Peptides against a protein of PDB entry 2AKA. Designs and how they scored, part 36

Target 1, 299 residues: chain A of PDB entry 2AKA
Amino acid sequence: MEDLIPLVNRLQDAFSAIGQNADLDLPQIAVVGGQSAGKSSVLENFVGRDFLPRGSGIVTRRPLVLQLVNSTTEYAEFLHCKGKKFTDFEEVRLEIEAETDRVTGTNKGISPVPINLRVYSPHVLNLTLVDLPGMTKVPVGDQPPDIEFQIRDMLMQFVTKENCLILAVSPANSDLANSDALKIAKEVDPQGQRTIGVITKLDLMDEGTDARDVLENKLLPLRRGYIGVVNRSQKDIDGKKDITAALAAERKFFLSHPSYRHLADRMGTPYLQKVLNQQLTNHIRDTLPGLRNKLQSQL

## One batch from the design tools (peptide; aimed at target 1 N293)

Design b2_p18_4_s3 (made by RFdiffusion4, then SolubleMPNN; from b2_p18_4, 10 letters changed)
Fold by OpenDDE base, seed 1:
Structure b2_p18_4_s3 (fold): chain B 299 residues (1-299), chain A 18 residues (1-18)
Amino acid sequence: as target 1 above (299 residues)
Amino acid sequence: STKEKIEEILKEIDELLE
């Protein structure tokens, strides 16, 4: 069974076109995390390009179905503007912002209507992720006072689905016990069967502390385990530090750190991408018979 | 149509499940 992820991508596109994306339990990976947990950086590191909106407060305000497709060419396309190929990833960022504003208006509100973005690249493995708005407790700007609950309700529409895997992104420099990502994951996946943990900001931990126990799956065990990553700092992003250089620095970080050296081959963005590709592929394979029956019943 | 696209995908799924 080859090309299972592209097959599901075609289903996602078809259902999105008729506004039924939330109604069908498609095998997918939803990305969850608190604001500033590093979700956007993880996704950009997969592509090797800066293309996601940045800023203060809630950046992602609509679900972003990010379909990565391994290809000899590099370009992006949106479902809402078929036929247009984007080769400048700054234009991709601008299109996401424009399409978000078109639906949500100027009040920085949220919408459950997904944006479907496909990225072709020689630097990616086939992988589809649904990036969800970052969880927050405090409204910013003109956001409604109940924005926290609106975001939570939106996330729950995805993560409660049985065929949804959860990529829980948590920063290491914050109390993991208070991780918004792990809390919501535990609520809908109490046995930790559908959750993959990503630990960011390992390079920002206080001197003398480490996340070894977490990464070894000993503190808060998940069946699918944890993968640590090191993202570019905000300074590095603002300075347009090359992602390739950042990936090399990430590798060096794990290899040189006394607490993580023994885990280095199972850490970092490239390893995460590989694991997610394999996990999603296997998950699609396992769910395919049931999916087939559901699709047939809807015709 | 969307229905036709889904039917095509179903056919491909059936081939994979054989």
Scores: peptide ipSAE 0.401, ipTM 0.901, DockQ to the pose 0.571
OpenDDE base, seeds 2, 3, 4, 5: peptide ipSAE 0.394, 0.385, 0.385, 0.390; ipTM 0.899, 0.893, 0.894, 0.898

Design b2_p18_4_s4 (made by RFdiffusion4, then SolubleMPNN; from b2_p18_4, 12 letters changed)
Fold by OpenDDE base, seed 1:
Structure b2_p18_4_s4 (fold): chain B 299 residues (1-299), chain A 18 residues (1-18)
Amino acid sequence: as target 1 above (299 residues)
Amino acid sequence: DVQKQIDEILEEIDRLLS
């Protein structure tokens, strides 16, 4: 059972190679959130490296199938350039940008064709996530006027699938009731069975306010609950603050905060990674019999 | 051959389900 996630990874790669990635309901976790909700930071914190595109507007413009694999070595590889091992994660970022531009052109448009990236690292648990473009309402640059709807349509192709778990990333310093992530999750998962809530930017909340009720699953209950995280600030990212140091600061934040101290052992990036690994593993196990039958019938 | 890869994966699934 330890190899369930790698097994599904092989299926993802195989179907992606033949353009069938969207046709099969594979067990997976789709990451959704508004622009600047902190999705990229969460993913980078798992790896412990800066490797995702950054910038203004829509950064992620193609689905990114991020396959994390625990290994004694550290390197990355793309499905579209097999045999090339990346050890410099800046080069990984550049390859994502180049491959995105190759398909979408220069108009900052989007494409539903995934990029498949596998990262081997001693610092990760086995975990596969599908990072999706951030939801937006206003076109920027040369984006088409209907970009909002294009993004939503793309997201819906993933999150409507029954075997898709949803990692809904919402910032704490914004009204949670207006969270783009939770709205789309509720639309396709009204009973909150497939949704895992991630609350970012807890350190940026106004003085005297907290997200305790949310994190305790009392305000907007999800079966799979909420996990709070503290990401590096944009200043920290620009200053290349070490992610290890940021993780220590995150731990300190929860332990020292009067509203979160009692939850500290169930908060933070390391705990989130552990939970996601377990959730995905269990989800694959539960769906595997049905998946086997579907695969056999389609071949 | 993608079909061959899928067949191998199916065999592994069968082993896991047995």
Scores: peptide ipSAE 0.368, ipTM 0.900, DockQ to the pose 0.726
OpenDDE base, seeds 2, 3, 4, 5: peptide ipSAE 0.367, 0.363, 0.363, 0.356; ipTM 0.901, 0.899, 0.898, 0.897

Design b2_p18_5 (made by RFdiffusion4)
Pose (drawn by RFdiffusion4):
Order: structure tokens, then sequence, then C-alpha cells
Structure b2_p18_5 (pose): chain A 299 residues (1-299), chain P 18 residues (1-18)
């Protein structure tokens, strides 16, 4: 049903101003990743436009509820900017930065108050993800020292909930067994039943190594599987993001890599979008029947 | 309120090739 994700989108809008309540549990996907995992690039490749804040370290300082709606036209709207239509995605980036600073006292700390961004685009499938602050150790920023713990605590508020699917993003050019995202997913989902793995930067692995065992779901098995992507950034004449060329380069990479050609149809951003749309829809279908009565008791 | 209704699970979409 093309209606389930939109229905939950209205619930997310309604609960955007409702503070933390450990019992409230909407079916949704939380994006979890270490700060080196490239999780922003994954989202920007879904949208086909650069629109997320840039900076060293943390990119998301408030949870970003990103609601992608397939559309013939291309624009964005924030719940906190009633009626305004954003057509220039640089302005979308600037609004994310401004609304975040409006709330965060220190220009580097975090807040649990969400920003609700909806993007209509021909480049996207109907899909909703909640992007969360990336994990890191060295609080190299400017307040606070326990920032690692504040981030972890905020992530746990989301991912300890049973209806929260986990999109765990890890870079291939690292020790995947030591992935911050996969580790935190294991702490709350030991059976790996509600974690979807994403492996980024496959084109940056050392010469003569590959991530075939993980992508084939053999080394670190997850029921919902792994999907690999690469960010082969291409710019158009104006120096701006060219998503059609970037997706073709990604497709060429998987078809030409001897370790991955046999899986190419199950790798890449278009396939990842398809998988997330399908899994999120089925998950909502599963959880919606008991949802109305359960919410009444939890509010 | 009355108790929540039971779930009817949908199959998990398999992304792993056999």
Amino acid sequence: as target 1 above (299 residues)
Amino acid sequence: PPPPLPMVPSPVFDVTKP
C-alpha cells in the first residue's frame, strides 16, 4: 500500500513537538553511523542534491526526520516553515543550519528536538528515515567533553525501541567488525532482526581486498541483509552535483568489480531505496494493526 | 482503551542472494 508510509509521516509530524516518552514507539528507520561512515553521502545520493550541512565532525546535531516522497516536481518543505516551498537545495542546507543554531546554545552541541524535512523529487522513492548524530570519540569540537555519551544516549533513545528499524552505515575501508554502527545495533538488536546494513566507500578499499563476505551476508549475518554503495561524485558544468552521472558511475563500479559483478543488481543507491521502501512499508503494515490502541495507553 | 490488536507479519524482503 502506497498509503502506509504517508500515514506514518502524519504521525511523525504530530509527534514532532511531543517530548521524549520512552513508551511512544512509531514504526520508522533510524540512521546510525560513525562520523567516518559517509552517511550524509548516502542520503544526498537518494535526493540527488547536496543539502546537508558541511563541517568537520558532526553534520546532524538534531534528529532529522527526512520524508522523501516520489513526485513529478522537485521541492522541499520544513514543518517549522509553514507553507514555504524550497526549490534551491543550498537554501535547504542553510535552513537546517539556522534552525539548528536557533536551538543549540553552543554552536556544536546537540538537541533532541527534531527537524522535520519533506522532499518531493523524481529522484526518490517514498521513504522516510530519521538521521541521527554520527558517533565519534575525540570531542574535537567546542563543547561538550561528554559529547560522545550525549550522542550515544540520544541514539539509544531511538534504537532501543522495538518498532525502530536500524539503518547501520559502515565504511568498507575500515575494520567492519569494529563498526560503531554495527556494534550499537548489536547492543539493542542482538539477534540482528531489525538492523539493515549499508556498506559505503567500497571503491576505497585496499588493493586486493574486498567486502564480498559481508555483502553476501556471511561474515556478520543480518536477517535484513547488507547493501553496498559508492559515492562517485560527478559535478555538472556549474560545479554542482550530477546524480544521473554519479549513479551511472556507481553502476559501472559494481558491474566491473570482479568481486561484486554477480551481486550488482542488489547493490547501489537505487536498489537501496527500493529495499528501504519495501521493508519500511512491510514493517508499518505489521505494526499498524495494534498501533491506535497502543498509542492511547502510552500517551 | 481496549488491548492492541495482534500483528499479522509480512514476509521480510530478502536482499541476499542464495

Design b2_p18_5_s1 (made by RFdiffusion4, then SolubleMPNN; from b2_p18_5, 7 letters changed)
Fold by OpenDDE base, seed 5:
Structure b2_p18_5_s1 (fold): chain B 299 residues (1-299), chain A 18 residues (1-18)
Amino acid sequence: as target 1 above (299 residues)
Amino acid sequence: PPPPAPSVPQPDFQSTLP
């Protein structure tokens, strides 16, 4: 059976090349969450490399279409610089920053024009994610005063699509009822059919508190459930702590935690990656017949 | 007796057919 994720990636690339990305309801996973929710750390943990821009406030300022492709080799390619293979992921980070600044300027503005990044790696499953700007309420620095609305409008272009799955990233050390990710997901997916919950910062919860009821899908039920993850701390990121060591620490966290030990086999970044690969594959399979018919009717 | 808490749907990782 031809791998369906690479097929959709080829379709995405073809449609990106013709500027029609906005109108096509391609099967995809949009990553949503507040600023500092841990979205970038989740994506980097999938790749096993530091490659995303870092900083305070809005770091992702353009949609990043991240195409993970299982391969025997490790390298990255951008759609905007065809033929260049990146083997240094620091150069990948710099290219994302440069290409972002080229379109948005230096004023930390946002643009709805996606960056298309493909990462080949032996350590990834086939997976396509769209990293979206973090939701914010307060403009920082030179950001436009309406930045909250600009981000919201950008997110709505993705999450309103029927074929879009929503990876809702929420920190556990914040009130989940106030999660920006879950609020936007509930607005566009009131039945919870397209939403996958990710709970980050489980290691930063106050002593004697836990997210067990959330992770057991008891508090705010999603049909696709919740997956807890433990990301590197900002100090660990700045200190260039190895992602492999962080993934081992994450596994140890779940296995050793009294409230999470019974869930440990259904938690953590490697499990999340498997679930997302499977869910995206199934979603593609279910949507491709309709997409084919729609495409044939437009030709 | 309070109405039984709606049975929390078990996570279904299978894609829902529309």
Scores: peptide ipSAE 0.012, ipTM 0.401, DockQ to the pose 0.083
OpenDDE base, seeds 1, 2, 3, 4: peptide ipSAE 0.009, 0.010, 0.011, 0.000; ipTM 0.427, 0.414, 0.395, 0.358

Design b2_p18_5_s2 (made by RFdiffusion4, then SolubleMPNN; from b2_p18_5, 7 letters changed)
Fold by OpenDDE base, seed 4:
Structure b2_p18_5_s2 (fold): chain B 299 residues (1-299), chain A 18 residues (1-18)
Amino acid sequence: as target 1 above (299 residues)
Amino acid sequence: PPPPAPAVPQPIVDTTLP
């Protein structure tokens, strides 16, 4: 059977090239969460490379369409610079920053215009994600006072789409009832049909506390459930700790933790990647007949 | 008996993946 994710990637590239956002709700996964929720670390753990912008405040300022493609070779390509292969992922980070600044200017403004990045790697499953700006209430630098509403409006353009799955990223060391990711997901998906919960920072919870009830889907039930992950600490990132070593530490965390040991086979970044690949593939299969009919009616 | 713990939704396994 033709890989459905690569087919949708070709459609997505074609629509991005025409500059008309044809009202074709392509099946995709939008990544949502507050600032510092761990979204970028989850995406980098899928690739096994440091390649996303880092910093204080709003880091992602344009939607990043991240197309992961399983391949025997490792390289990245941008839609805006066709034919250039990036093998250094630090150059990938710099290109994201430069292309963001080119459109938004230096004032940390936002733009709804996506950056399209394709990553070929032997370490990835076929998966397309849209990384979205982190929700914030506090303007930074020369950002307009209404930046919270501008970000929310941008997110709504993606997450309101029927064919959009929502990867809601929430930190465990914060009140989950107050999670920005789960709030926006509940607003646009009140029945929890399109939302996948990711719980980060499980290793940073206070002693004697756990997220067991959340991960067991008892506190805020989602039809697609929750997956816990353990990202690298900021110290590990600054120390250039290898992502492979971090994934081994994550597995050890779940296996050794009294509250999570029974869930360990349904937790962690490798399991999340598999679930997202399967759910996206199934979602594409279910939506393709409707997309074909819409495309034929617009041509 | 305590109500059965709500079953963790199993991901729909694509049986067509090789």
Scores: peptide ipSAE 0.006, ipTM 0.418, DockQ to the pose 0.040
OpenDDE base, seeds 1, 2, 3, 5: peptide ipSAE 0.005, 0.005, 0.005, 0.006; ipTM 0.424, 0.407, 0.427, 0.427; seed 3 fails the geometry check

Design b2_p18_5_s3 (made by RFdiffusion4, then SolubleMPNN; from b2_p18_5, 7 letters changed)
Fold by OpenDDE base, seed 2:
Structure b2_p18_5_s3 (fold): chain B 299 residues (1-299), chain A 18 residues (1-18)
Amino acid sequence: as target 1 above (299 residues)
Amino acid sequence: PPPPLPRVPQPIVETTLP
């Protein structure tokens, strides 16, 4: 039985090669979040490696089609440099930065042209995510004054598609009613049918406060619910704290927290990865008949 | 002829969210 996620990956690669990125409603998960929402840390926690650009400002400036493939070996491949295997994930980060700068220039501009990265790993489930630029309201440095609108327009090219699931990443230590991720998700998915909520920074909430009502899907109901995660702190990242140790600390956090203990088996990064694999697989199955009909009408 | 589309796998049991 061919895995549906690898099938869609082959379709994505074929369509990217012919420049038809815009018109095909391929079943995918778009990752949306405000700047510093913890989006990059969630993706790196799936891989178990530091490989995404980091810094102040707009870090992701092109869509990153991240194809995770379960394999006995660990390496990365880019669609733009076929045949080059990356085993050093720092070199993967540098290639994302270089390929971003090649298209956007040095002025920290954005481009809607995707980077296609495939990661083979024994630590991943088969999963494809489209990492999108973080939403920002204030231009920093050499960013164009309309950068907020440029990012919004880029996100809208993905999240408006009917076959696009939305991974809305929001920090718990900020007002959820003000979440840029949930605002854009509600605009394009008002019934919450395509949106999966991720709540980060649960460990950074004020004493005596919790996100229980959010995680129990009572405050802002989504059909696909919410999953809480605990990422490494910036200090832990700078100190090169191992992601495996961070995942163990995340599990301990949920099990030891009075407000989250009863949810602990439906929380954390490993559970999120499993849910996303299942959600994407089911979504591909549901959309494949319609996609087949569209492809046959274009032939 | 375009390569045959792979047979759709049997439904994974929807874990009904309670």
Scores: peptide ipSAE 0.000, ipTM 0.387, DockQ to the pose 0.146
OpenDDE base, seeds 1, 3, 4, 5: peptide ipSAE 0.000, 0.006, 0.000, 0.000; ipTM 0.391, 0.348, 0.401, 0.412; seeds 1, 3, 4 fail the geometry check

Design b2_p18_5_s4 (made by RFdiffusion4, then SolubleMPNN; from b2_p18_5, 7 letters changed)
Fold by OpenDDE base, seed 4:
Structure b2_p18_5_s4 (fold): chain B 299 residues (1-299), chain A 18 residues (1-18)
Amino acid sequence: as target 1 above (299 residues)
Amino acid sequence: PPPPAPRVPQPIFQTTLP
């Protein structure tokens, strides 16, 4: 049975290439969340490499279509840089920054034009994600006063699509009722059919507090549930702490925590990656018949 | 100078649609 995710990746590449916003709602997962919610850290933990832009403010300024492909080799390829294989993931980061600045300029503006990045790795499952700009309420630097609305409008172009799953990333050390990710998800998916909750920063909660009721799907029920993760701290990132060591620390966190020990086998980045692969594969299977019919009607 | 036109990603994969 041909892998359905690689098939959809080939379709995504073809449509991105024709410059037609073909209204083909390809099955995809959009990653949404507030600024500093940990979205980019979740994606880097899947790859096991530092490769996303870092900094203060809005770091992701264009949609990043991240195609993860399980392979015996480790390298990255950009759709805009055909035939160039990147084996240094720092060069991948620099290319994302350069290609972002080329389109948006130096004023930290945003653009709805995607960057398409494919990562081949033995450490990944087949998975396609769209990393989206972090929601913000406050313009930073030379950003236009309406930047909040520009980001919102960009997110809506992805998350309103019926074939889009929503990976809603929320920090545990903030009030979940105030989560920008869950607010936008509830606006476009009021029945919680397309939304997967990710809870980050569980290690940064105040002593005597926990997110158990959230992770048990009791507080704000989603049909697809919640998965807790522990990302590297900013200090760990700046110190270039190995992601493999961070994933071992994450596993230890869940196993040792009194409130999460019973959930530990359904938590953490490796489990999240597996769930997303399964959810995307099933979603593609369910949507492909309708997509084929739409494609045939446009030809 | 106007920002350089976004490089329209040229098709990498010729999808031979079966």
Scores: peptide ipSAE 0.009, ipTM 0.377, DockQ to the pose 0.019
OpenDDE base, seeds 1, 2, 3, 5: peptide ipSAE 0.000, 0.000, 0.000, 0.006; ipTM 0.375, 0.359, 0.337, 0.424; seeds 2, 5 fail the geometry check

Design b2_p18_6 (made by RFdiffusion4)
Pose (drawn by RFdiffusion4):
Structure b2_p18_6 (pose): chain A 299 residues (1-299), chain P 18 residues (1-18)
Amino acid sequence: as target 1 above (299 residues)
Amino acid sequence: SLEDAITRVEELIEELES
């Protein structure tokens, strides 16, 4: 039903101002990744516009509830900016930065208060993801020293919940067995039943190696599988993001790579959007029947 | 039914907005 994701979107809006309650458990997807995993690029390729803050290290310092709604028109709205319609995605980026600084004392720390962004676009399927701060060790920033632990603790608040599906994002040009995202997903989902794997930067792997075994779900098996993507950034005449060309380049990559051509129809951003829309919808269908009664007891 | 569950959740949302 095209109605399940929108219904949960209303619940997320309603609970945006309700502080942490370990018992509240809405069906949703949390995006988990190490800082080097390229998770922003995955989201920006869904939207087809650059709109996330740029900087060294952390990009998301507050949980971003990103609600993508397929639409004939293209605009964005923040729950905290009642009635305003954003059509220039650079301004969307600037608002994320400003609203975050408004809350965070130090200009580099984190906060659990979510930013609720809804994007209407022809480039997206109906899908909702909660983007969370990326993981890192060296607190190279400017306060606080235990920042690694503050981030991990915030991630755990989301992903220890049973109704939280985990979108674990890992770069292919690294030791995937040592992926921060897959490791934290294993800590809370040992059976791999509610983690969806995303492998980025496949075009950046060393010469003569590939990620076939992981993409075929053989090396690090997950029930919901893995999906590979590449960010072959193309800019238009004005130097701005050209998503149609970028998606074609990604399609050309998978069709031409001898290790991946047989999986091409199950790789890439369009397919990932399709999979997430389907899995999130089915998950909501599964959890909604008991939801109303459970919520009353948990509030 | 799933439709009844949806209606009940919508009602809850209205109560939360109030």

Design b2_p18_6_s1 (made by RFdiffusion4, then SolubleMPNN; from b2_p18_6, 5 letters changed)
Fold by OpenDDE base, seed 5:
Structure b2_p18_6_s1 (fold): chain B 299 residues (1-299), chain A 18 residues (1-18)
Amino acid sequence: as target 1 above (299 residues)
Amino acid sequence: SLEEAIREVEALIEELEA
């Protein structure tokens, strides 16, 4: 049985090449969240490499179609520079920045045109995610004053599609009821059928507080539930702290925390990756027949 | 072309369903 995720990757590449990526209701997972919610850290933790742009404000300024492919080798490839294999993930980061600036300019503007990045690694499961710009209310630098709405409109192009799963990333050290990720998810998925909740920054919560009720799916229920993760701090990222060590620390955090120890086997980045792989695979299986029929009707 | 992409997708889906 051919792996369904690589098949959809080929479909995504084909449609991206013709500029129709926004119009296709392909089975996919869109990653949404406020700025500094920890989206980039979650994705980097999947790969085990630092490769995403970092900084203040909006770092992701174009949709990033991140295709993770389990392989015996480790390298990255961009759709816009076919044939070039990147083995240095710092060069991957620089290429994302350069390609973003090429299209958006240096004014920190945004573009709806995706960057397609495929990462081969022995440390990943097959998984495709669309990293979207972080929601913000405050323009930075030379960003247009309506940047908040531009980002929102861009996100809506993805998350309104029925075949789009939503990875809603929310920090635990902020009011979850006011989470930008959960708000947009609730707007387009009011029954919580397509939304997977990720709770970051659990290690940064005030002493005596916890997100147990959220993680147990009791506070803001989602059909697909919530998974807590612990990312590296910004200081640790800037210091290039090892991701493998951070993943071990994450596991220790959940096992040792009184409020989370009973959930520890259903928490953390490795578990999240497994769940997303399984959910995406099942979602592809469920949606492909309908997609086929739709495409056939257009021929 | 869009038609070529659609045909490729259909072929891929057929391969999966076979």
Scores: peptide ipSAE 0.175, ipTM 0.787, DockQ to the pose 0.109
OpenDDE base, seeds 1, 2, 3, 4: peptide ipSAE 0.149, 0.169, 0.144, 0.150; ipTM 0.773, 0.783, 0.769, 0.776; seeds 3, 4 fail the geometry check

Design b2_p18_6_s2 (made by RFdiffusion4, then SolubleMPNN; from b2_p18_6, 5 letters changed)
Fold by OpenDDE base, seed 2:
Structure b2_p18_6_s2 (fold): chain B 299 residues (1-299), chain A 18 residues (1-18)
Amino acid sequence: as target 1 above (299 residues)
Amino acid sequence: SLEQAIKEVEALIEELEA
């Protein structure tokens, strides 16, 4: 039932409005990954728009509750400025940056206070994700020297929740055994029951290497498996390469690659979006009875 | 109010479960 996700969105909005998001274990998907792992690109590919902050340092500095809603119209709304419809996604990006800076200041610090963004689009499935700050070991700008631990502590507020699914984003062109996303997921989900693996940058792997064993769920098995994606390069993003064209190139990549051809129908951004919609819907269904009981106890 | 929002959501859940 696709209607379950909008229902949970209403719950999220209600709790966000009163600042009590931490008190409910709402069924949700938290997105985790190291800096430059490709998290923002994955989310933008779902929407088909450039709307997230970009940079060489920590880009996401507050949790972003991204609520995708299938609609005949295309626009965005922020919970903190209800009634304002954004049709220019560059303005959406600027609003995220402004709202982030308003709370965190100019030192590039972080805040655990979420930004709630709803995107209506004919090109999306109903899906809610919580984008979390990228894990890093190196402070940038005026960030405190313990920023790594601050980010970790923030992530733990989400990923330790039993009803939180974890979208672990790891780049294929780095040692997967050292993936920050998979490490934190393993820490809080040792049995791999809540974690969905996303492997980015498959097109940037060294010649003669591939991530087939990972994508076939043979190397580091997750109950919910792995999905490979190919994002736009930074050059393509800077050049404003069309996301639709990038999605076509992604499909071509999987179909033409000897190691991935047999997996092509279970790879790529569109498939990932479908899987996440299904996983979240099923997860909501499983958790709703417990959630109802908890809500009633708070009345 | 939060209470009202919770009640509305509960009603929706019940409707979906029926």
Scores: peptide ipSAE 0.181, ipTM 0.797, DockQ to the pose 0.108
OpenDDE base, seeds 1, 3, 4, 5: peptide ipSAE 0.150, 0.138, 0.141, 0.154; ipTM 0.775, 0.766, 0.768, 0.780

Design b2_p18_6_s3 (made by RFdiffusion4, then SolubleMPNN; from b2_p18_6 with D4E T7K R8Q S18K)
Fold by OpenDDE base, seed 3:
Order: structure tokens, then sequence, then C-alpha cells
Structure b2_p18_6_s3 (fold): chain B 299 residues (1-299), chain A 18 residues (1-18)
């Protein structure tokens, strides 16, 4: 399979540099979900590092374009900080926070202006994701009373695009029928053609309950299906539990669970990363002719 | 110029199609 993701990254960077004056619908994956749904944890698990802001309420306040690049070396680069290579991922986290605050101020407001972060690592597959602010219903602190709608409007700028795939992250320990992620996905993708379901917190479900029907794509069917994952708990994150150990525990969870053991080979963070890489690659290939035509029409 | 930038993007797209 052709490695198209890095090429699209160059397109993305080029369009960012020109202020996206050319209205191109670039193929990408937008990550959506409610607050505390586990979006950031999934991304950190891909990288194998703790590098995303943490906290209560709305943590992601700007879109984070995360470009994962398989490499023999491990470092990060920001588009807004050209020439600086970050090897300490704590500094990456701090830079995200600082850059966010620079634009949004101290009132925990949001901005639709993306932060572009590229991470080189031997532990990742080529993959580009756009982490979006978590959907919320209740303003906290100095947030504006209409923060819910501001977030929604921001998300819509991404997920309404035809070439945008949607990674809908939903916690299993909540009613999936009422999932914010799945609701917004259904709104903009009613036929479920662009949506990939991720089910988190499977380890936190009540005894005697499971998400088997969802994971088997029988309850709320998506063309691209569902993948279950088990993220580190907040306690584990605070305790700096090793991500590698967490991934092993995730594998063990699926293998040992009566409801999920038969699905175990199609579950977990590593499998999710592989699927996303494949789906994004194929999606890029499918959308390229249209992108070319659209670009030519603007010349 | 904007035109030059668009051309560069076009070249990148062409590269993707190869």
Amino acid sequence: as target 1 above (299 residues)
Amino acid sequence: SLEEAIKQVEELIEELEK
C-alpha cells in the first residue's frame, strides 16, 4: 500500500501556510467526543507518551492537528515554532498549553485556529488526527454561557466536510444511545459512511453488562464499525503508569473477558491505530481525484 | 504570491497521484 499520509501532511502544511485561501476539503480524521470520553488518552496511547494537557473541564480548547510519523528517531515539532525539535514530551505539553493560552486567553475560551503538532516516533504508524474540544453542556469557571454551542460550531467546521472521517469516541459506562459523539456523527453522517466508533471505558462497565452488541456493530451500525479500547484511568495517569504496561493490560482485558474474547484480535489501541492508518490511506486515495479537480478550478 | 502557492499545492497533489 502506498504511503500517502505524509504527502497529505505536506498539503496540509502548505494550505496552513497560505491561510487556506484555497478551500480544499483535505482528507483527515476528526476526533470527537464528550468531555472525559477518553480522546486524549487514545492519542497519547498511540504515541506512547504523556504529552497532552490534562485537567478538569475543557482541556482541549483549540483543534490539535496531530501528525504521527513513523521514524527511527523520536521528537516533536510545532508548525508555529519552526526549527525547534522537542525531545521532552513534557515540554510538548507545556507548549500546547502556552500556545493555547496565547490565543484564547486565561478565561478558558476556545479558538478554531489549529495547533499543528508533528510527532516522529518508531512506535507509531503514519497517522494524522485532529483532536477537537470535548463537547460540554455546563460552563465552568470563566467560560461563556454559550460554550456548548461554541464548541459545537467549531466541531461542525470539521465534521461537515465530506472528506473528513469522524472518530467518534464514546465511553461504554454511559448510555451509548445518548453519546454526544455518535449524535453529532449521525447528524452530519446520517448513513454512517464516514464514522469510526471508538468505545472507551469498557473496563468500567457494571458487572453483568457489556458492550458486545455495539462492538459487533449490531446495535448502532456504522459502515466502518467499532473498536473498543481500554485507556489508563486518571489515577493511573497521575501515577504515571507506563503506557506499554497499560497496553498489555488492555490486551489481557479483551482476551479474558467472556463477552469480548472472540473480538480480541479486532480490539485495542494497537489495532485501532492500524485500522485508522489503513482507512485514512484508502480515504486519501479515494479523494485525491476530487481534490485535484477542485484545486484546478481555483487556478 | 497566492498564485504561486496554489501551484505548489497542485504539484503536491500531482505527486500524490503518482
Scores: peptide ipSAE 0.034, ipTM 0.678, DockQ to the pose 0.106
OpenDDE base, seeds 1, 2, 4, 5: peptide ipSAE 0.026, 0.033, 0.030, 0.024; ipTM 0.686, 0.695, 0.687, 0.670; seed 5 fails the geometry check

